# Ledger of designs, part 5: peptides against a protein of PDB entry 6TME

Target 1, 324 residues: chain A of PDB entry 6TME
Amino acid sequence: NRLKRAYIALQAWKKAFYSDPFNTAANWVGPDVCSYKGVFCAPALDDPSVLVVAGIDLNHADIAGYLPPELGLLTDVALFHVNSNRFCGVIPKSLSKLTLMYEFDVSNNRFVGPFPTVALSWPSLKFLDIRYNDFEGKLPPEIFDKDLDAIFLNNNRFESTIPETIGKSTASVVTFAHNKFSGCIPKTIGQMKNLNEIVFIGNNLSGCLPNEIGSLNNVTVFDASSNGFVGSLPSTLSGLANVEQMDFSYNKFTGFVTDNICKLPKLSNFTFSYNFFNGEAQSCVPGSSQEKQFDDTSNCLQNRPNQKSAKECLPVVSRPVDCS
Target 2, 324 residues: chain A of PDB entry 6TME as posed
Amino acid sequence: NRLKRAYIALQAWKKAFYSDPFNTAANWVGPDVCSYKGVFCAPALDDPSVLVVAGIDLNHADIFGYLPPELGLLTDVALFHVNSNRFCGVIPKSLSKLTLMYEFDVSNNRFVGPFPTVALSWPSLKFLDIRYNDFEGKLPPEIFDKDLDAIFLNNNRFESTIPETIGKSTASVVTFAHNKFSGCIPKTIGQMKNLNEIVFIGNNLSGCLPNEIGSLNNVTVFDASSNGFVGSLPSTLSGLANVEQMDFSYNKFTGFVTDNICKLPKLSNFTFSYNFFNGEAQSCVPGSSQEKQFDDTSNCLQNRPNQKSAKECLPVVSRPVDCS

## One batch from the design tools (peptide; made by RFdiffusion4, then SolubleMPNN; aimed at target 1 K126 S172; its pose is not in this set)

Design b2_p29_6_s4
Fold by OpenDDE base, seed 1:
Structure b2_p29_6_s4 (fold): chain B 324 residues (1-324), chain A 29 residues (1-29)
Amino acid sequence: as target 1 above (324 residues)
Amino acid sequence: STILDFASTREEIYKKRLEELKKELREEL
């Protein structure tokens, strides 16, 4: 039966623990898996008279170990939360049998290998959190074809470009931060109809920002700091009617920071420091508004404190990148 | 914290968790 399979899976997992400092699995004994700490049972969707393991929550258990293939026997699991542990290895392909997977959180672990493509096999997945691991390689384009609400990829070792399919994403939050992504932000980004928060911090992204960013009407947080972006800020950024926090710091942007950007109606924080901007509107000057905070530090602005030297600015400012 | 601490229903738990994560993200920026 289903609980018997769950028992086999959970016992295999317990055996895969190298360290359980809080003795989380101490009560993982016997066939009554529903009494196991961190195991949650519910009536099966296909038969309410049958009790099944529907969720796992081992968050913050500091468990060292790996995920054994027997976890594939947990076919009724919809919630899998094992963040803030020390699990290592790869995500088992056998998890493809967990067709009810809705929330998958393996964040803050020691997982390695390529993107866990098994996540693509889950038809009902809405929440994917794999941040703070050591996943590497290319991000599969298919991830953005899925009807996900949240995609957390930050603090990994992902490389290559951001897939053009990003525009198909239905996610409200996507994090790319602290990876090794390179290339340009795809122009298709403007098609992300549900996007609220997107973070590109600390990658190797380059090129011009696409004008299509201005189509992100629902974005509240846009952080592209600590990359290699060049050119001027797109004039279309004036379309970000709901942006509250915007950060373009630590790039190679040039040109003029316009009034239309700094006067965005919901803008509370706008950081454009450590670039090569050679001008800013009065509305962009730090202290010009009581409601907005600006940082223009370390640019090529005239008559502003803490700016780059002429020697540093001239070579860059005199050779503006044409993004048109 | 456990997933059960957020709300009584799965949907509510999910929504609250997501909002908390968004908030956390903002705080980390």
Scores: peptide ipSAE 0.234, ipTM 0.800, DockQ to the pose 0.277
OpenDDE base, seeds 2, 3, 4, 5: peptide ipSAE 0.111, 0.155, 0.222, 0.204; ipTM 0.758, 0.767, 0.796, 0.796

## One batch from the design tools (peptide; aimed at target 1 A78 Y102)

Design b2_p30_1_s2 (made by RFdiffusion4, then SolubleMPNN; its pose is not in this set)
Fold by OpenDDE base, seed 2:
Parts: sequence; C-alpha cells; structure tokens
Structure b2_p30_1_s2 (fold): chain B 324 residues (1-324), chain A 30 residues (1-30)
Amino acid sequence: as target 1 above (324 residues)
Amino acid sequence: SPETRAKIEKEYEESFKKKREELREELAAR
C-alpha cells in the first residue's frame, strides 16, 4: 500500500516535469519505484518487513517543472534533496503529511511565494535549505523555535526585521545573506549558544551592533558586511574567543578599532574596510602579523594608504552615533 | 528500524558537511 501511494506520487511528479534534459525520470516506469533513479527505499521505521520510499535525491538534474500536491503521499520520506533544478511555483501544503522529514533541500530553484510554512509542521526536521530561490515576505518567528542544526535562507527576497526569537535557535549555521532584511540585529542573538557561523551579508540592516554579540563564544564566522550599521564596534567583541573570520566591511561604522578585537586568539581574517573608522590599534594594521590578515582600506585613518578624503570623512566622523 | 535511522543520519552528516564546505567556498570567493 505504501509503495502504491509512492507510485502515484512519483508518476504525478513525472507528469509535472516540463523538461528533463538528462532523462533522469526515463526509468520511472512501472510499480517498482525503488528502482527509479533518484529514489531510495528502506525498511519502514514502524515495520521492518515493509519497504518504503525513504529518500529523494534529484540534485543537479536541471529539471524544469513544479511540485504537485500528490507528493504528500510520500509519507515515509525523510530526505528530500532537489537542489540545482528549475522547479517553480510554491511548496505544496500537502507535504505536511511527511512527518519524518529530516533534511529538506530545495535550494537553487525557482520557487516563489512566502516562506514555506509547511516546514514548520515537520517535528523531526534538522536541516532547512531554501537558499537561491525567490521566496519573499517576512520570516516567521517560529522558525527559530525548531531544533534545527542549520538554516540557509540566503539569496532570496525576504523582507522585514529579523525575529527576536533568533535567540531560541539551536542552529550552528544561519545565513541571512542577500535578502532585504531591515532593522537592527536583535539583542537576543547572544543567546544562540550553539552558533558557529552567521552571515548577514548584503541586506538593509541598520543601527548599532548589539553588545550581546560578544556572548557568542562558539562563533567561528561572523559576517555583517554590506549593510547600514552605524556607531562603534562593541567592546564586548573581545569575548569572541573562537572567531576566525570576521567581516564588517561596507557599513557606516565609526570610532576606533581596538587591540582587544584585533588580538582575538583565533582570528585569522578581519575585514573592516569601507567604513568611517578614524583610528586603529597597531595590532590591526595590515602586515603587522604573519598569522592574521587585516583590511583597513577606505576608512578615515591617518597615515594609511587608500583612505577616504577629509571631505568624505568629516561630516560623518564629526557626528558619531551614540550606541549607549 | 535502527538501521534505517542510522542510514538517514549518515546521509545527513555527509550532506551537511558538503553544504558547510560550499558555504566556506562562497565566502572565500568574495
């Protein structure tokens, strides 16, 4: 019965293909769905004597089409990998029936519409990758209530602010890059106790960086480049004991870059170029260390090459934003 | 099935590792 349902689902999906340039679904014929290319079967969790479709892998198949509602019949699927295709439309609500979903990867497609809230219905989901699509609107706060290991949202059309619930996330990797997020980074960010990598690149974020960033003891990558952040770097950044890659470039930061930041023990690359910093410690100067790389280009630093003109600097430096 | 769960977890670990490496490459290419 389960394989029969899977057959119905997979045949409906094949019919929903507009183009299959590599003939991936050419062998999707007959009731033996476990022989289908990209379909993986395993014994059912509730009955080892029953074979079920447990995984789909159609990565890099360049298939054009959509996801039909009949995919909701694949109730035993735990792995759904369909990245690097040309699937369009929305994620079907019928996928809520896939209660065993563990890893969901629909990245690098042509999906549209709001955040796929069906992902919130999966109790066992550990990995969500929806990057490189055309998803839009606000990010639902509930996404961070889930016990996810990774959340990839980059290269979409998400808008509004980052939810304050971010502090509840147990994810080790979160990407917001190349969206349209606005507002401040929530102060609750410091509560992300398992965070290793976070990327904010290329949004419309603004305001001062919260002091609570310094509480991210496990973070190895922190990239906030290409935004509208203002003020000085928080002194609490000295608490980032494990940070290796840090990028604050292409913002509107002011003030002094301190020794406490540049001497972080694991820091290998620190980019703070294209800001309005008016001073830096000797330890922050490019070439001062063989172990660390720095970029101080296009700031308001004295006696450094490739800096902004006084005309560009004075209006900003003379009116520093108070982040207190 | 414990074996089925183990297989799923193994596939996840390999997939996750690959995705993290891809992210690192994307960051380095800037």
Scores: peptide ipSAE 0.205, ipTM 0.791, DockQ to the pose 0.885
OpenDDE base, seeds 1, 3, 4, 5: peptide ipSAE 0.148, 0.024, 0.080, 0.098; ipTM 0.757, 0.645, 0.703, 0.722; seed 5 fails the geometry check

Design b2_p30_2_s3 (made by RFdiffusion4, then SolubleMPNN; its pose is not in this set)
Fold by OpenDDE base, seed 4:
Structure b2_p30_2_s3 (fold): chain B 324 residues (1-324), chain A 30 residues (1-30)
Amino acid sequence: as target 1 above (324 residues)
Amino acid sequence: SELEKLEKEREEEAKKRLEEILEELRKELA
């Protein structure tokens, strides 16, 4: 009996709660699991005459506890939303039995350990949100081989390089922000055919930006701020026909910011502050357009306010990195 | 209460999303 298994799982989970300030699990009593708060039943996909637990939504419940292995008994769950809680520990490997998993949101918790590789075992997974946790180590390359729509990894402790398999991703949104990723952005990034938003904020990324970024014709948001990028902006950025928000601030970029970038047709905001740019086109000057906002603060620009001193600029500008 | 209203709204949203997911899964697994 599937509901009996669900009962065992949910009761085990209730026992794993350290704190339930809103008494969310107060009604988690008895065999009628479909009446449990945050538990959603539906007809089974393989047998419509059978009622199963198909979804869990405990978002914003502020529950402290852990995920017990008995959760693997919830084999019919397609939606698992438990964001904004205080769950700790690791994601149980037993969740591999949840073969219908479609959306997995454990964001804003206290999970630790390596990337939850159990997510790789879910064949139908479309949405993965593990942001605002304490996951660490390397990102498995296989994550980008999956047919995901969205991947949220930001605000964790991930380190090492971004996998080259990123180019295989079908995701429209990918966030890497506020981790410890290092190395270069892979050249394969240009192959992300469905990409709309990508965020690299606040990592240890370095090197030159790959020219292949210019192939991201569907991207609307590109944020590479607060890293260690060097060299000039690729001329191929003129290919970003749909970019609206672009941020390269707080890096070590040099060279000239060109018209072909600042005149991008959909560009609304372009921030390139806190770099070492030594020139900009007139179209890049803040206030030059009513439709576009620019920030050129703290560069090495001549005849512009709030720039770095010559003492700060000369050592960097005189030794430009050649990205060719 | 306002809190109860918000909770009900969230519940309804979750149910709706689940129904959408299940429909997509039916198509995928058919």
Scores: peptide ipSAE 0.652, ipTM 0.936, DockQ to the pose 0.924
OpenDDE base, seeds 1, 2, 3, 5: peptide ipSAE 0.640, 0.638, 0.636, 0.637; ipTM 0.934, 0.935, 0.935, 0.934

Design b2_p30_3_s3 (made by RFdiffusion4, then SolubleMPNN; its pose is not in this set)
Fold by OpenDDE base, seed 4:
Structure b2_p30_3_s3 (fold): chain B 324 residues (1-324), chain A 30 residues (1-30)
Amino acid sequence: as target 1 above (324 residues)
Amino acid sequence: SKEEEYEKRLEELLEEARKKAEEELEEERK
């Protein structure tokens, strides 16, 4: 009965294909769904004697189409990977019936609409990849209440602020890059105990960086480039004991880049170009270390090449933002 | 020139900022 339901779902999906350039679904014929290309069966968790569709992998199939509601019949699917296709429309709410969902990857498609709230209904979800789509609107705060390992949101059309619930996230990797997020980074960010990589690139974020960033002891990658951040870098950044890649470029930062930041023990690349920094320690100077790469281009630094003119710097440097 | 005036003003501001930064660093070391 489960495979019959899967058959109905998969045939409905095949009918929803507008283009299948690699003929991926060419063998999607007959009741033996476990033989379908990209369909993987396994013994059911509740009854090992029953074979069920446990996974879908249609990655890089370049299929054009949409996800029909009949996909909700794939109730045993734990792995759903359909990245790098041309699927359009919305994520069906009927997918709420897929209660075993563990990894959901719909990245690199043409999905639209608000955040797929159906993802919030999956109790066992660990991996969420919805990047490179056209999802829009606000990010539900509840996304960070989930016990996710990875959250990829980059290259969408998300707006509004980053939820304060971010501090509750157990994710090791979170990407916000290339959206339209605005406001400040929540102070609760410091509570992300498992965080290794966080990327804010190319948003409309603003305000001062919270001091609590310095509490992110496990962070190896911190990229806040291409935003509207202001003020000085928090002195607490000296606490980033494991940071390897740090990027604050293309913001409106001011103040002095301190020795304590540039001498971070694991730091390999630190880019703070295209800001309004008015001083840097010797340890921050590009070429000062063979082990570290720095970029101080287009700031307000004295006696450094490729800096902004005094005319450009003066209006900003003379009005420092107090982040205290 | 106007540019020279801006440069002088900026130099003054930079010197002040540097002094403040040095003071802050010294306080952090204590």
Scores: peptide ipSAE 0.136, ipTM 0.727, DockQ to the pose 0.013
OpenDDE base, seeds 1, 2, 3, 5: peptide ipSAE 0.030, 0.015, 0.038, 0.040; ipTM 0.490, 0.435, 0.548, 0.553

Design b2_p30_4 (made by RFdiffusion4)
Pose (drawn by RFdiffusion4):
Structure b2_p30_4 (pose): chain A 324 residues (1-324), chain P 30 residues (1-30)
Amino acid sequence: as target 2 above (324 residues)
Amino acid sequence: EEEEEEEEEEEEKFEEWIEELKENIEEKKE
């Protein structure tokens, strides 16, 4: 009996609810699972006369609990939204039985430990949001082989390198911000198709920017701030024909900022503050344009306010890194 | 080639089913 399996799964989950501030599971009684709050039923994909539990949505319920293995019984679920709860522990391996999983959002919870690799087992997965948890360790490179449209990894404790496989991704949005990723951005980044937004804010990345970034002609947001990148901005960045937000602040970049970048057509907010740039095109000057917003604070620029001292600048400015 | 077309149709059907489900969930939550 199909809905019985859903009943068992939801009752096993309620048992694991230690605190439910909004009494969200108060009506989770009896066999009519479709009437349970946060449970959403629909016709079966292969038979519109059969009723199935197809979605779970407990966004912002602030429930402290954990996900028991019995949730593996919800075999018809394709939508799972539990943003802003207090669900702790790990994602049960049994969730690999949820073969219709399409969008999985466990953002802003209390999940911990290794990347939830059960997500790699879902053939229809399109949206994966694990941001704002305590996931840690290496990132499984095969995650970029899945045909994900969106990958939200920000604000975890992930470490080590960005996988070389990133160029395989079909994602329109990828966030790595606020982890402990290290090393270089892979040269394969230029092969990412469909990419519109990529955020690296606040990691431990270094090396020079790969010139292959210039191939991302559909990117509207490129934010590499608060890392440790060195070298000059690649002249290939003129290929970012669609970039609107570009932020390289808080790095160790050196050299010139040219109008090859500052006059990009759709570029409206270009922040390159807190680097070691010793020259900038006039068109790159903040306050100079009514359409474009620039920020050059704390660089090594003559005749500009709030720059680094000449004492701090000359050692770095006179020893530029050979991107080789 | 025929098997590829059948697989594409199944994928499209599934995507449409997801969009209808999301719409119904939005309306129920209103």

Design b2_p30_4_s2 (made by RFdiffusion4, then SolubleMPNN; from b2_p30_4, 11 letters changed)
Fold by OpenDDE base, seed 5:
Structure b2_p30_4_s2 (fold): chain B 324 residues (1-324), chain A 30 residues (1-30)
Amino acid sequence: as target 1 above (324 residues)
Amino acid sequence: EEKEKEEEEKKKKFEEWVKELKEKIKKRKE
């Protein structure tokens, strides 16, 4: 019986709670698992006469504990939302049995270990949120071979290069922010046809920006701030016809910020502060537009306020990195 | 072609099932 298996799983999970400050599992008593708080039942896909546990929602429950291997008995779960808890340990490999997994949100927890490769085993996964945890090591390239709509990786301990397979991703939102990603952005990034938002904030990324970024026609948010990027901004950024928010701040960029970038038709905010830019077009000057906000602070711009000293600028500006 | 159609129908049924489940979850949280 599927509900009997669910009962075993849920009782094992209740036993794995160290703290339940809101008494969320207080009613997790008896065989009627469909009455459990945060447990959602539906008719099974294969047999409408059979009721199954199809969803878990324990978001914002502040539960301390771990995910026991018995959760692999919840074979009909498609929605697993347990964000904003204090769950620790690793994601159980037994979750590979949850072949209907569609949305997996374990964000804002205390999970550790490598990337949860069990997520790669779910054929129907569309939403992966593992942000605000302590996941570490390499990002598996295979994550971008999946037909995901959203991938949230931010605020972890990932240390790899960004896989070249990123160009295969169908995701509209991808976040890398606040990790330890290193190396260059892959040139294949321009192949992300459905991309709306991509965030690289606060990594160890370096090198030149690939020209292929300009092929991201659907991007509304592009944030590459707080990295080690060098060279000039690609002229192909003029192709970002839908970009609204663009941030290149806190890098080592040099050269001239062009009119073609600052006049992007949907651009509302463009931050390029804390770089080594030695010139900007008049359209890039803060206050030049009522519709656009710019920040040119702490560059090597002449006749602009709050710029770096000549002593700081000269060593960098005199040795521009050629990205050609 | 028949296999592709069957797979598409299964996918559609699954997506509808998930949609209904999402709505059920939303209504209980409100």
Scores: peptide ipSAE 0.578, ipTM 0.914, DockQ to the pose 0.920
OpenDDE base, seeds 1, 2, 3, 4: peptide ipSAE 0.562, 0.576, 0.552, 0.566; ipTM 0.909, 0.914, 0.912, 0.910

Design b2_p30_4_s4 (made by RFdiffusion4, then SolubleMPNN; from b2_p30_4, 18 letters changed)
Fold by OpenDDE base, seed 4:
Structure b2_p30_4_s4 (fold): chain B 324 residues (1-324), chain A 30 residues (1-30)
Amino acid sequence: as target 1 above (324 residues)
Amino acid sequence: ASAAAAAAEAEAKFEAWIAELKEKIKKELS
């Protein structure tokens, strides 16, 4: 039966624990898996008279170990939350059998290897959190074909370009921060119709920002800081009617920061420090508004404090990148 | 049309099942 399979899986997992400092699995004894700490049962979807393991929550348990292939026997699990542990190794491909997977949170662990492609096999997945691990290699384009609400990829070792399929994503929150992504932001980004928050912090992204960013009408947080972006800010950014937090700091941007950007109606914080901007509108000046906070530090602005020297500015400002 | 309706009902049932499960977990971990 299903609970017997669950017992096999959970006992295999317990055996795969190297350290359980809070004795979380101390009561993982006997066939009554529904009484196990961090194991949650519910009536099966296909048969309400049958009790199944539907959820796992081992968040913040500081457990060291790995995920054994026997976890694939937990075929009724829809919620898998094991963040803030010390699990290592790879995500087992046997988890493809968990066809009800809805939320998969393995964040803040020690997982390694390529992107866990098993996540692509889950038809009902809405929440994917794999941040703060050591996943590496390319991001599969198919991830953005999934009907996900949230995708957390930050603080890993992902590299290569961001897939053009990003425009197909239905996610409201996507994080790329603190990886090794390179290349340009795809122009298809403007097609992310449900996007509220996107974070690119601390990658190797480059090129010009696509004009299509201005089509992100629902975005409230846009952070592209600490990359290698060049050129001027797109004039189409004036279309970001709901942006509250915007950060372009620590790039190689040039040109003029316009009123149309700094006067965005919902803008609360706009940081464009540590670039090579050679001009800004009065509305962009820090202290010009009580409702908005600006940071123009370390640019090539005239008559502003804490700017780069002429020696640093001249070579860059005199050779602006044409993004047209 | 009937297939679409059945799919919608199945989705609603699943979402309700998830909501109940999430609530159960929340209560027990609080």
Scores: peptide ipSAE 0.607, ipTM 0.925, DockQ to the pose 0.918
OpenDDE base, seeds 1, 2, 3, 5: peptide ipSAE 0.586, 0.571, 0.552, 0.606; ipTM 0.921, 0.922, 0.917, 0.927

Design b2_p30_7 (made by RFdiffusion4)
Pose (drawn by RFdiffusion4):
Structure b2_p30_7 (pose): chain A 324 residues (1-324), chain P 30 residues (1-30)
Amino acid sequence: as target 2 above (324 residues)
Amino acid sequence: EEEEEEEEEKFEEWIEELKESITEKKEEEE
């Protein structure tokens, strides 16, 4: 009996609810699972006469608990939204039985430990949001082989390198912000198709920017701030025909900022503050344009306010890194 | 290959209907 399997799964889950501030699971009684709050039923995909539990949505319920293995019985679930709860521990391996999983959002919870690799087992997965947890360790490179449209990894404790496989991703949005990733951005980044927004804010990345970034002609947001990148901005960045937000602040970049970048057509907010740039095109000057917003604070620029001292600048400015 | 594409499209349509139904039920509860 199909809905009985859903009943068992939801009752096993309620048992694991240690605190439910909004009494969200108060009506989770009896066999009519479709009436349970946060449970959403629909016709079966292969038979519109059969009723199935197809979605779970407990966004912002602030429930402290954990996900028991019995949730693996919800075999018809394709939508799973639990943003802003207090669900702790790990994602049960049994969730690999949820073969219709399409969007999985466990953002802003208390999950911990290694990347939830059960997500790699879902053939229809399109949206994966694990941001704002305590996941850590290496990132499974095969994650970029899945045909994910969106990958939100920001605000975890992930470490080590960005996988070389990133160029295989079909994602329109990828976030790595606020982890402990290290090393260089892979040269394969230029092969990412469908990419519109990529956020690296606040990691431990270094090396020069790969010239292959210039191939991302559909990117609207490129934010590499608060890392440790060196070298000059690649002249290939003129290929970012669609970039609207571009932020390289808080790095160790050196050299010139040219109008090859500052005059990009859709570029409206370009922040390159807190680097070691010793020259900038007139069109790159903040306050110079009514359409474009620039920020050059704390660089090594003559005749500009709030720059680094000449004492701090000359050692770095006179020793540019050979991107080789 | 064509059958697989059709199955994917059907599934995507089913997901869209499901999302709309969930929104409507939540609005009624409000």

Design b2_p30_7_s2 (made by RFdiffusion4, then SolubleMPNN; from b2_p30_7, 10 letters changed)
Fold by OpenDDE base, seed 5:
Structure b2_p30_7_s2 (fold): chain B 324 residues (1-324), chain A 30 residues (1-30)
Amino acid sequence: as target 1 above (324 residues)
Amino acid sequence: KEAEEEKKKKFEEWIEKLKEAIKKRKEEEE
């Protein structure tokens, strides 16, 4: 019986709670698991006459505990939302039995260990949110071979380079922010055909920006701030016809910020502060437009306020990195 | 191919119904 297996799993999970401040699991008593708070039943996909546990929603419950291996008995769960709790430990490999997994949100918890490779085993996964945890190590290249709509990796301890397989991703939103990613952005990034938002904030990324970024015609948000990028901005950025928010602040960029970038038709905010730019077009000057906001603070610009000293600028500007 | 597309459509419809049921129950519990 599927509900009997669900009962075993949910009772094992209740026993794995160290603290339940809102008494969320107080009604988790008896065989009627469909009445449990945060547990949702539906007619089974394969047999409409059979009731199964299809969803878990424990968002914002502040529960302390871990995920026991018995959760692998919840074989009909497609929606698993447990964000904003204090769950610790690793994601159980037994969750590979949840072959209907569609949305997996474990964000804002205390999970540790490597990337949860069990997520790669789910054939129908569309939404992956593992942000605001303590996951570490390498990002598996296979994550971008999945037909995902959204991938949230931000605020973890991930290291290594960004996989070249990123170009295969069908995701509209991808976040890498506040990790320890290193190396260059792969040239294959321009192949992300459905990309709307990509965020690289606060990593150890370096090198030149690839020209292929200009092929991201549907991108509305591009944030590469707080990294170690060098060289000039690619001239191909003039191809970002739908970009609204663009941030290159807190890098080591040099050269001239061109009119073709600052006149992008949908551009609302463009921040290029805290770099080593030595010139900008008049269209890039803060206050030049009522429709666009610019920030040119702390560069090597002449006749602009709040710029770096000549002592800070000269060593970098005199030795421009050639990205050709 | 047609059988796979039909299964995918059935699954997506099942997911949408589940999301609606979850939303409704949450609104009733608030």
Scores: peptide ipSAE 0.641, ipTM 0.945, DockQ to the pose 0.960
OpenDDE base, seeds 1, 2, 3, 4: peptide ipSAE 0.611, 0.610, 0.611, 0.588; ipTM 0.937, 0.940, 0.941, 0.935

